Peptides against a protein of PDB entry 6DSZ. Designs and how they scored, part 115

Target 1, 361 residues: chain A of PDB entry 6DSZ
Amino acid sequence: NYVVTAQKPTAVNGCVTGHFTSAEDLNLLIAKNTRLEIYVVTAEGLRPVKEVGMYGKIAVMELFRPKGESKDLLFILTAKYNACILEYKQSGESIDIITRAHGNVQDRIGRPSETGIIGIIDPECRMIGLRLYDGLFKVIPLDRDNKELKAFNIRLEELHVIDVKFLYGCQAPTICFVYQDPQGRHVKTYEVSLREKEFNKGPWKQENVEAEASMVIAVPEPFGGAIIIGQESITYHNGDKYLAIAPPIIKQSTIVCHNRVDPNGSRYLLGDMEGRLFMLLLEKEEQMDGTVTLKDLRVELLGETSIAECLTYLDNGVVFVGSRLGDSQLVKLNVDSNEQGSYVVAMETFTNLGPIVDMCV

## One batch from the design tools (peptide; made by RFdiffusion4, then SolubleMPNN)

Design b2_p15_4_s3 (from b2_p15_4, 6 letters changed)
Fold by OpenDDE base, seed 5:
Structure b2_p15_4_s3 (fold): chain B 361 residues (1-361), chain A 15 residues (1-15)
Amino acid sequence: as target 1 above (361 residues)
Amino acid sequence: DEEKKFLEELEEALK
């Protein structure tokens, strides 16, 4: 009897930080294929709380806090289009992960997008948006009483969406996306009408962005707008303000992931395909009327890590580097550089044993 | 022709 101890998946394909277990606890949630790991971030390190098996590979994992909730809820979408909203509930020593809502969001008709599944949540928790198929944007309205996730599709004229996010500070849910057409890559915005189940014209667009523009970062207030990351450039646009930088240091390797450090969107971590970790800084200018505007963008090289599939800032300069190709790491960002000019110190390394070959026995 | 067919299928899926 070979007890093949099914090795747990170790490759990280997603990570998120928030307050899932309680309002006070800071959590790190890690997606490893079909497995969700939940940690509490403590001064002593990561404390494991729960592991959850999912009915499929996790493709989207996002925390969100609807109005009136004391803690975050978790949205999961699997690669087989099973969607759920999860809640952590503790009653004494009993820990339960409750499914608040679920549904299958697969369409019978549609071409799966080459860039894979994109799932986003409106910052005001009005809806979830899904880019699953070319030419379709799926909307899941977030209603308090819905145990069943109802979804509808809106036609998206732009067939080749590269990345999409919901913007902050919009009266209606507004998406910002990079798309490709025969003329190049462009940025466009749409307002999402839940009532009419259609797109309305968004507040702005930017035609002819960098040819390799690959990521959209929605910037919270007071700045608002979005950052567009390319191979050679980083641009900011909010409808009124446009800024672009082309720091030579980012040309060496493609930026593949990002995470917001400051709640106000003043700093972002960027990870590239060589495992370089950068800080993107938004410099503010306070106007005489009290309006905060973006003065400048700056990129700083922090150091090297494992090649990040995902990044998440925890607290006190601690960052989780989720790696699919290498070992995941817990790293410390220091104020002062070491002798090599690195601001990054590895605190803990989590061995990646590689892809679990599911030997279907 | 394939793109046209794809768009027609999308329009049918939205009805």
Scores: peptide ipSAE 0.130, ipTM 0.818, DockQ to the pose 0.009
Fold by OpenDDE base, seed 3:
Structure b2_p15_4_s3 (fold): chain B 361 residues (1-361), chain A 15 residues (1-15)
Amino acid sequence: as target 1 above (361 residues)
Amino acid sequence: DEEKKFLEELEEALK
């Protein structure tokens, strides 16, 4: 009887912040392989609320708030294509994670994409989009009464999608994606028609972006549009305005994750493969008509952390650094630098014991 | 030939 003491996974592969336990609570949700950890963010630190075992490795974890919900719901997709929408419910001391909807979204036919599973949610909660396979975009309509997640595929002509997001402020759900073809990498947009189950022409495209463009950030209103992160450049496009910067500091290491700090999209955290933490700043220009436009982009080095797999801004300058390769951290962002020129102070460190080799014997 | 087959498989997956 080998009591395999199932060592709890410690490597973080995803994290999100929102209001999952209640409308008022700020939560940190951490994905560690097959485990979901739920915390309440307090002035004293992270308070553990619940740990949940999932029926597979968590590949996508996103909070969203449909119209008429008082708190966020959680979308999870596993690496085995099991999708669910989860709700937190507390009744006295009883804490339950309720499955509102579930489904398997695996296709019998398809080439799994090299960049892995991408799951995105429309900011207006009209649909979930999934890039699972080359040449397919899966749509899960978000209907209130659906206990079963029904999905359909749309053909995506661009076979090599690098990253994809839903845009903000669009009348119809609109995706923005970086793709690669023989001519290089490009950015394109499509409107998603739920009715016709097809793509319509999106508001804009940008051909011949940086060869190593790897991430799309959808920017909220009033700016709208998207940020494209490359190896050497950061670009913004919203159909009307284009801006690009090439700060030398980002060339040293590949940016691998990002997180929005401000609800209006004025600041983003960026993490690179060396554990450097950056702030991307969107400088606004207020026009005489009261419209807000993007004036400039800036990147500031904040300091060093563990190599982030994921970042999430909590509150009051506190950031969770989810690490797969190193220890995860809670860090404080300070206004003033320390003696070493760092704006980052580690508050708490969570030991990573390394990859749990699931010896499936 | 492989790409054509792949596209045919995609078209079948969309039905």
Scores: peptide ipSAE 0.146, ipTM 0.837, DockQ to the pose 0.009
Fold by OpenDDE base, seed 2:
Structure b2_p15_4_s3 (fold): chain B 361 residues (1-361), chain A 15 residues (1-15)
Amino acid sequence: as target 1 above (361 residues)
Amino acid sequence: DEEKKFLEELEEALK
């Protein structure tokens, strides 16, 4: 009996940063198939804290801080539709990951969406939204005492949602999404009514966006609104202001991931399918009344990394590059470029042994 | 016809 020591998965399929272990600790959480790795970010690098086995492949992993919590909670959804909210607890040397809430959010009726599972959390922690099936938007209300995650579905008329996010600064939870119909790709917004369990008309829409528009980034206040990333263009819209750029440099390869650098949404990291790392910059203009408006968008090439499945800005210009296809990396962003014009320096590389094809023999 | 059937199934699942 060859006990094939099941090699731990090394391919990264998700990463997030926040304050999960404590209010003060900066954490990096890495999803590797069914494994969750928890690190503390230190000046010396990544300090491993705990590994957690999940009862399925992690499909969604998001940190959020409900009102009254001192630290972030972790929402996980598996590919088999098991949802949980996890809390880190430490008592002396004893570390425990507590399930605060759980549930199965699988529907008996529904066509699984071709673009896969999307999970999003309202910035004000009012709800979790799930796009699991075509024509449905699942809502999990976030209530303080819910040990069992209850969900309900709202009918989504747009069957082919490409990406969806909750917007910032909205009185009611508001989603912004890219969808495809026979006429092309479009952006639409809906307000989510928890009371009526329905969508209301959102603040804005944009019909006929770029045909390859694939990603929505919700922008925090003071800018608000959303960034839409396509193959050839990057657009901003907040209902009042529209701005588009088409930098030739992004046309060479598809942008596949993003991460916010600044809490105010002034900068984002972008990664493409060739492993190029970009900075997207939102240039502000301060009006005489003290309002901040978007003046311009700019994209800068920072350098090259492994092909990112996910990106996470940590601190002090350090970025984690989570890779599924290649080695994951910890990289440093420098102020000055090297002789090759790169601002990126690899600090650490994490070997990817490839997908363990569970050959079910 | 398949799309119509799918929409009908969705409407039934929302009841």
Scores: peptide ipSAE 0.129, ipTM 0.825, DockQ to the pose 0.009
Fold by OpenDDE base, seed 4:
Structure b2_p15_4_s3 (fold): chain B 361 residues (1-361), chain A 15 residues (1-15)
Amino acid sequence: as target 1 above (361 residues)
Amino acid sequence: DEEKKFLEELEEALK
């Protein structure tokens, strides 16, 4: 009996930070194929709490906190369209990961989108949105009493969505997305009506963005709006204000991931395909009435890391660099650069043993 | 032609 000890996957395909184990604990959750690893972030580093086997490759992993919850819940969608909402429960020494809700969100009819599965959660926890198939936007209403995830589809006229996010500060759940048509790439917004199960006109649109616009970042209040990241440019739009920068440094390699550093959306980490780590800074202008507007955007090169699949700012300038292609890292962001001009110091490295080809023997 | 067919299938699935 060759017990092929299936080597645990080491390649990271997702990470998220929040308060999953308790309201007070800062957690790092790491998706490694079918495995979910849960850590507590401590001054000494990452403390492992629990490992969970999932019933499929994790495609989406997002923390969210519904009204009245003391801690975050975890939404997971697998590549086989199994959705669940997980809760961490601890009773003394007993740790349980409880499935609060589950469902399969696969459609019988639909073209799987080329840009893969996108899952997003409304910042006010009104719904989950899923772009699984071209021409469809799936909505999962978030209701407290639903043990079964019920979903419905809304027709999305834009067939080639590149990325989509829910916006902050919207009266109704509002999506912002980059899409491609024969004329190029564009940004559009829609309000989502749960009642009517349709899209309403959103607050703004931006036609003819950069041809390689690939990512949408929803910016929290007070700025609001969205950042659109391209190959050559970074743009901001909130309906009232538009700002674009084209820093030459980002043209050298495609930005592939991002993570918000500040809760107010003043800073974001950006990672590119060369493992360069950037800080995107939103400079504020305070008006006499106390209104905060975006004054400028800046990009600063921080240094180099492993090629990030995902980035997660933890605390105190510590960043987790989740890598699929290389070793994952904990890195420290310093205020002062080293002699090489780098602000990044590797604190810990997590060896990636490469793709475990599950040879089903 | 394939895109048109896809759109037709999608419209049928949404009814």
Scores: peptide ipSAE 0.129, ipTM 0.819, DockQ to the pose 0.009

Design b2_p15_4_s4 (from b2_p15_4, 5 letters changed)
Fold by OpenDDE base, seed 5:
Structure b2_p15_4_s4 (fold): chain B 361 residues (1-361), chain A 15 residues (1-15)
Amino acid sequence: as target 1 above (361 residues)
Amino acid sequence: EEEEEFLEKLVEALK
């Protein structure tokens, strides 16, 4: 009886950085199919803390910090629509991952979206939003005392949502999304009313964006608004200001992932399908009244990595490159470029053994 | 402070 020890999944399908183990610890959390790996980021590198088995493929993994929590909580949604909120607890050497809340958010009626599951959390932790099915936006209100994740649906008139995020700095939870209709791709915003369980008109819209606009980045204050990434262009809109760039360098390969480098949203990492790593820069202008406005957008090539499924900036110029198609990497950004003009150096490589063939034994 | 200084230097090097 050859017990084929089923090789643990090595392909990364998600990663997040935050303070999950404590308020002080910087953590890297990695989703590998049904497995969650938790690391502490140290000066010496990644220290493994715990591995958690999930009852399904992780489809959404997001850290969030509700008001009054000292550390981040983890929201997970599986491909089978099992949702949970997890908390890390340590008592001496004993480590426990506690389920604060759970629920199944599957609908009996609905067409699963072809672009897959999207899960987002309001920056003020008022709700979780889920795009699971065409023409529906699912809302999970966040309540501290509720162990059961209850959800309701709001009908979306826009049937083909490409990407969606919650905006920052909104009195009510506000989503910004790219959608496609017969006329092309567009950006729209909606306020989400928890009380009325409906959408209200959002602060702005942008019709007829680039035909291949694929990603929304919500920008923190002071800038606010959103970045829309396409194949040929990157645009910014916040209701009052619009900026667009079309750097030739991004036309060579599709941008597929992004990560915010700093809390103020002035810098982002972008990864493309060729494994190129870029920095997106938001150039600020200080007005005479002390207000900060966006002056310009700039994209700069940092170097080359494995093809990123997900990116996360850690600290001190260290970036985790989560790869599904290749080896994941820990890379260092350097101030000085090498002889090839690259600012990226691989520190560690994590071998991807390929897809786990679920041999149903 | 050290991280922000690093990122500022990197951004400056990218100009």
Scores: peptide ipSAE 0.610, ipTM 0.951, DockQ to the pose 0.918
Fold by OpenDDE base, seed 3:
Structure b2_p15_4_s4 (fold): chain B 361 residues (1-361), chain A 15 residues (1-15)
Amino acid sequence: as target 1 above (361 residues)
Amino acid sequence: EEEEEFLEKLVEALK
């Protein structure tokens, strides 16, 4: 019996940053197919803490902090629709990843969506939302005492959802999504009623957005609302204010990932299919009444990296570039550009050996 | 504080 030591997967398909190991530790969590890698971010770099084998390819990985938790919990959904909520627990030298809740959220009926699995968490931790199948939005209520993740479906009239997020600052859980119909792509919002298990009318909609609008970014307070990323344009809407920019530089390659830098949503990283790294800037205007409104949007080229599948800002201008197609990187943002005008310097590169064909013989 | 200062300086450099 040759125990073929299964080569560890190296292609990154997800990454998140938060406080998973403790309230004080900054963690980088990396999904590599069925493997979860947990790091502590230090001044010296990434310190490995734990590797966890999952019972399937990780499709969704999100950190969230329910009210009364001292540290973040991890939601994972696999490509086989196994959902779990994980907690990190350390007792001396013993490190345990505890499953607080689990469940299978597969439906017997439904067409799997062409854009794949989308999993989102309400910023107030009231629910998890899942777009798994066309015409359905699955809701997992978040309840502290539930060891079993129970889900229900709400029918979605919009059959072709491109992307969806929960909005910030909403009295009820509110989703914002880009969808396509025969007339084009549109943005719509719905409130999600847990009690009635239905959608209510959301605060706003934007019909006839850019034809290639592909991503929704929920913007925290004080701005609120959402950013819609397209091929040619970036737009902001919060119900009261609409702004659009069409910087020529984003037409050169499709933006494929984003990450929020600031807790207040003033800055974002954007990555495109050419490995260009951008910063999206939200310029604020303070009104006479002390309200903060969005004045303008700006996109600036930082430099080039590996083609990002996912991006996450760590600290002190360090960014993790998770790559599926190339090598993953730790990069440093610099205030001063180099001779080529780049603000990006590679600190560490993680070799991608390509798709490990899991020959489960 | 140091991080915020860094990001502010970066944003200024990008102007």
Scores: peptide ipSAE 0.611, ipTM 0.950, DockQ to the pose 0.907
Fold by OpenDDE base, seed 4:
Structure b2_p15_4_s4 (fold): chain B 361 residues (1-361), chain A 15 residues (1-15)
Amino acid sequence: as target 1 above (361 residues)
Amino acid sequence: EEEEEFLEKLVEALK
């Protein structure tokens, strides 16, 4: 009886940071296939708290804090369309990850999107949005008392959504998405009516964005709006202001992931397919009336890491680089560059053993 | 405050 000790997956396919264990603790949550690893970020490094086995490959993992919650809740969607909302509970030494709500959000009819599963949460925690199938946007209303995640679909006229986010600062939940049609790629916004279960016209649209526009970043207030990342350009739009940059450095390799560094959305980390780590900077202009507007966008090369599947800024210039293709890393950003001009130093490396081909013999 | 100071210094170093 060879107990093939199923090697724990080491490839990271998602990561998120927030306050999951407590209001005070900074956590790093790492998705490794069917496993969720929960860490507390400490001055000494990552302290493991709990590992959770999920009933399927984690496809979406997002922290959110509903009004009146003292700490973040975790939304997970699996590749088999099992959705759950998890809560961390600790009573003395007893640690429990409890399911507040669950449901299966699979549709019997629909073409699974080629760009995969997208899950997003409204910043005001009004709903979860899911792009699972072409031409459909699934909505899960967030209700405190509902243990069953119920969802409904809204038809999307745009069949080929590339990426979608909820915008910040919107009276109604508003999505911003990049989509492709025969004329190219475009950005559009829709308001989501929970009451009518339909889309209303959003605040803005941008037709004919870069052909390879692939990512939407929702920017928090005071800037609001969204950043659209392409192969050659990075653009910002908030309905009133448009700004575009085309830094030559980003043409060298495709940006594949991003993470917001700070709550105000002035800084983002970007990772590309060569393992280059960038800082995207939103330069502010303060007007005499106290309004803050975006003055400029800037991209700066920080250094090189493992090829990131996901990035999370932790604290004090420490970044977790979750890698699927290589070793995951904790890296430190430094104010002073090294002799090679890099601002990045690896602190810890987590060996990726690669895809365990479960040869079911 | 310390984090913001760090990030500000980093941003300045990147100019």
Scores: peptide ipSAE 0.608, ipTM 0.950, DockQ to the pose 0.917
Fold by OpenDDE base, seed 2:
Structure b2_p15_4_s4 (fold): chain B 361 residues (1-361), chain A 15 residues (1-15)
Amino acid sequence: as target 1 above (361 residues)
Amino acid sequence: EEEEEFLEKLVEALK
């Protein structure tokens, strides 16, 4: 009996930061296939707190804080469509990860989307949205007393959704998405009615965006709206204002991930397929009436890292680079560039041993 | 405050 010590997965397929263990702790949560690793971010680095085995590959991992919760809850969806909401509880030295709610959200009918699973949470914690199948948007209402995650589907006329997010500052939950049709790629918004279980017309749309538009970033207030990232361009739209940039530096490699640095959405990290790390800057203009408007967008190269599958800004210029293809890194941003013009220094490297091919013999 | 000061200095260095 060869006890094949199953090597722990090392490839990172998701990461999030927030206050999961307590209201005060800053956490980094890392998804490695079926494994969730929970760290506390400290001045000395990442302190491991708990590792959790999931009943399947983690496909979605998002932190959210419902009204009246002291700390963040964790939503997980697996590749087998098992959904759960997890809570961290500590009682002295005893650490428990509690399932507050769970459910299977698989449909018997539907074509799984070729672009994979997308899961998003409304910023006001009214619902979870899931794009699992072409032509369907699944909604999980968030109810505090519901231990069973119940979902319903709304039909999407747009069959080929590329990316989708909930917008900020909307009276009703509002999605913004990039979709493809025979005429190209477009951006549309819909309001989601929980009561009627249907879409209403959203506040804006933009037809004929860049052909390779691939990502939507929802921008918090005061700016609101969304950023659309393509191969050649980055665009902003909020219904009233449109702005586009086409910095030559982003044409060299495809941007594949992003993370918000500031709560107000003034700065973002961007990672490309060559491992380049950028900062996207939203320049504000304060109007005489006290309104804040977007003046300009700027992209600046920070340096080079491992190819990011996911990025999380932690604190004090520390960034976690979660890599699937290479070694994950903890990196420090510096105010002063090195001799090569890089603002990035690797602090720690986490060896990726590659995919564990579960040869089911 | 220290974090925002750091980010402001970084953004200034990127100009």
Scores: peptide ipSAE 0.607, ipTM 0.950, DockQ to the pose 0.910

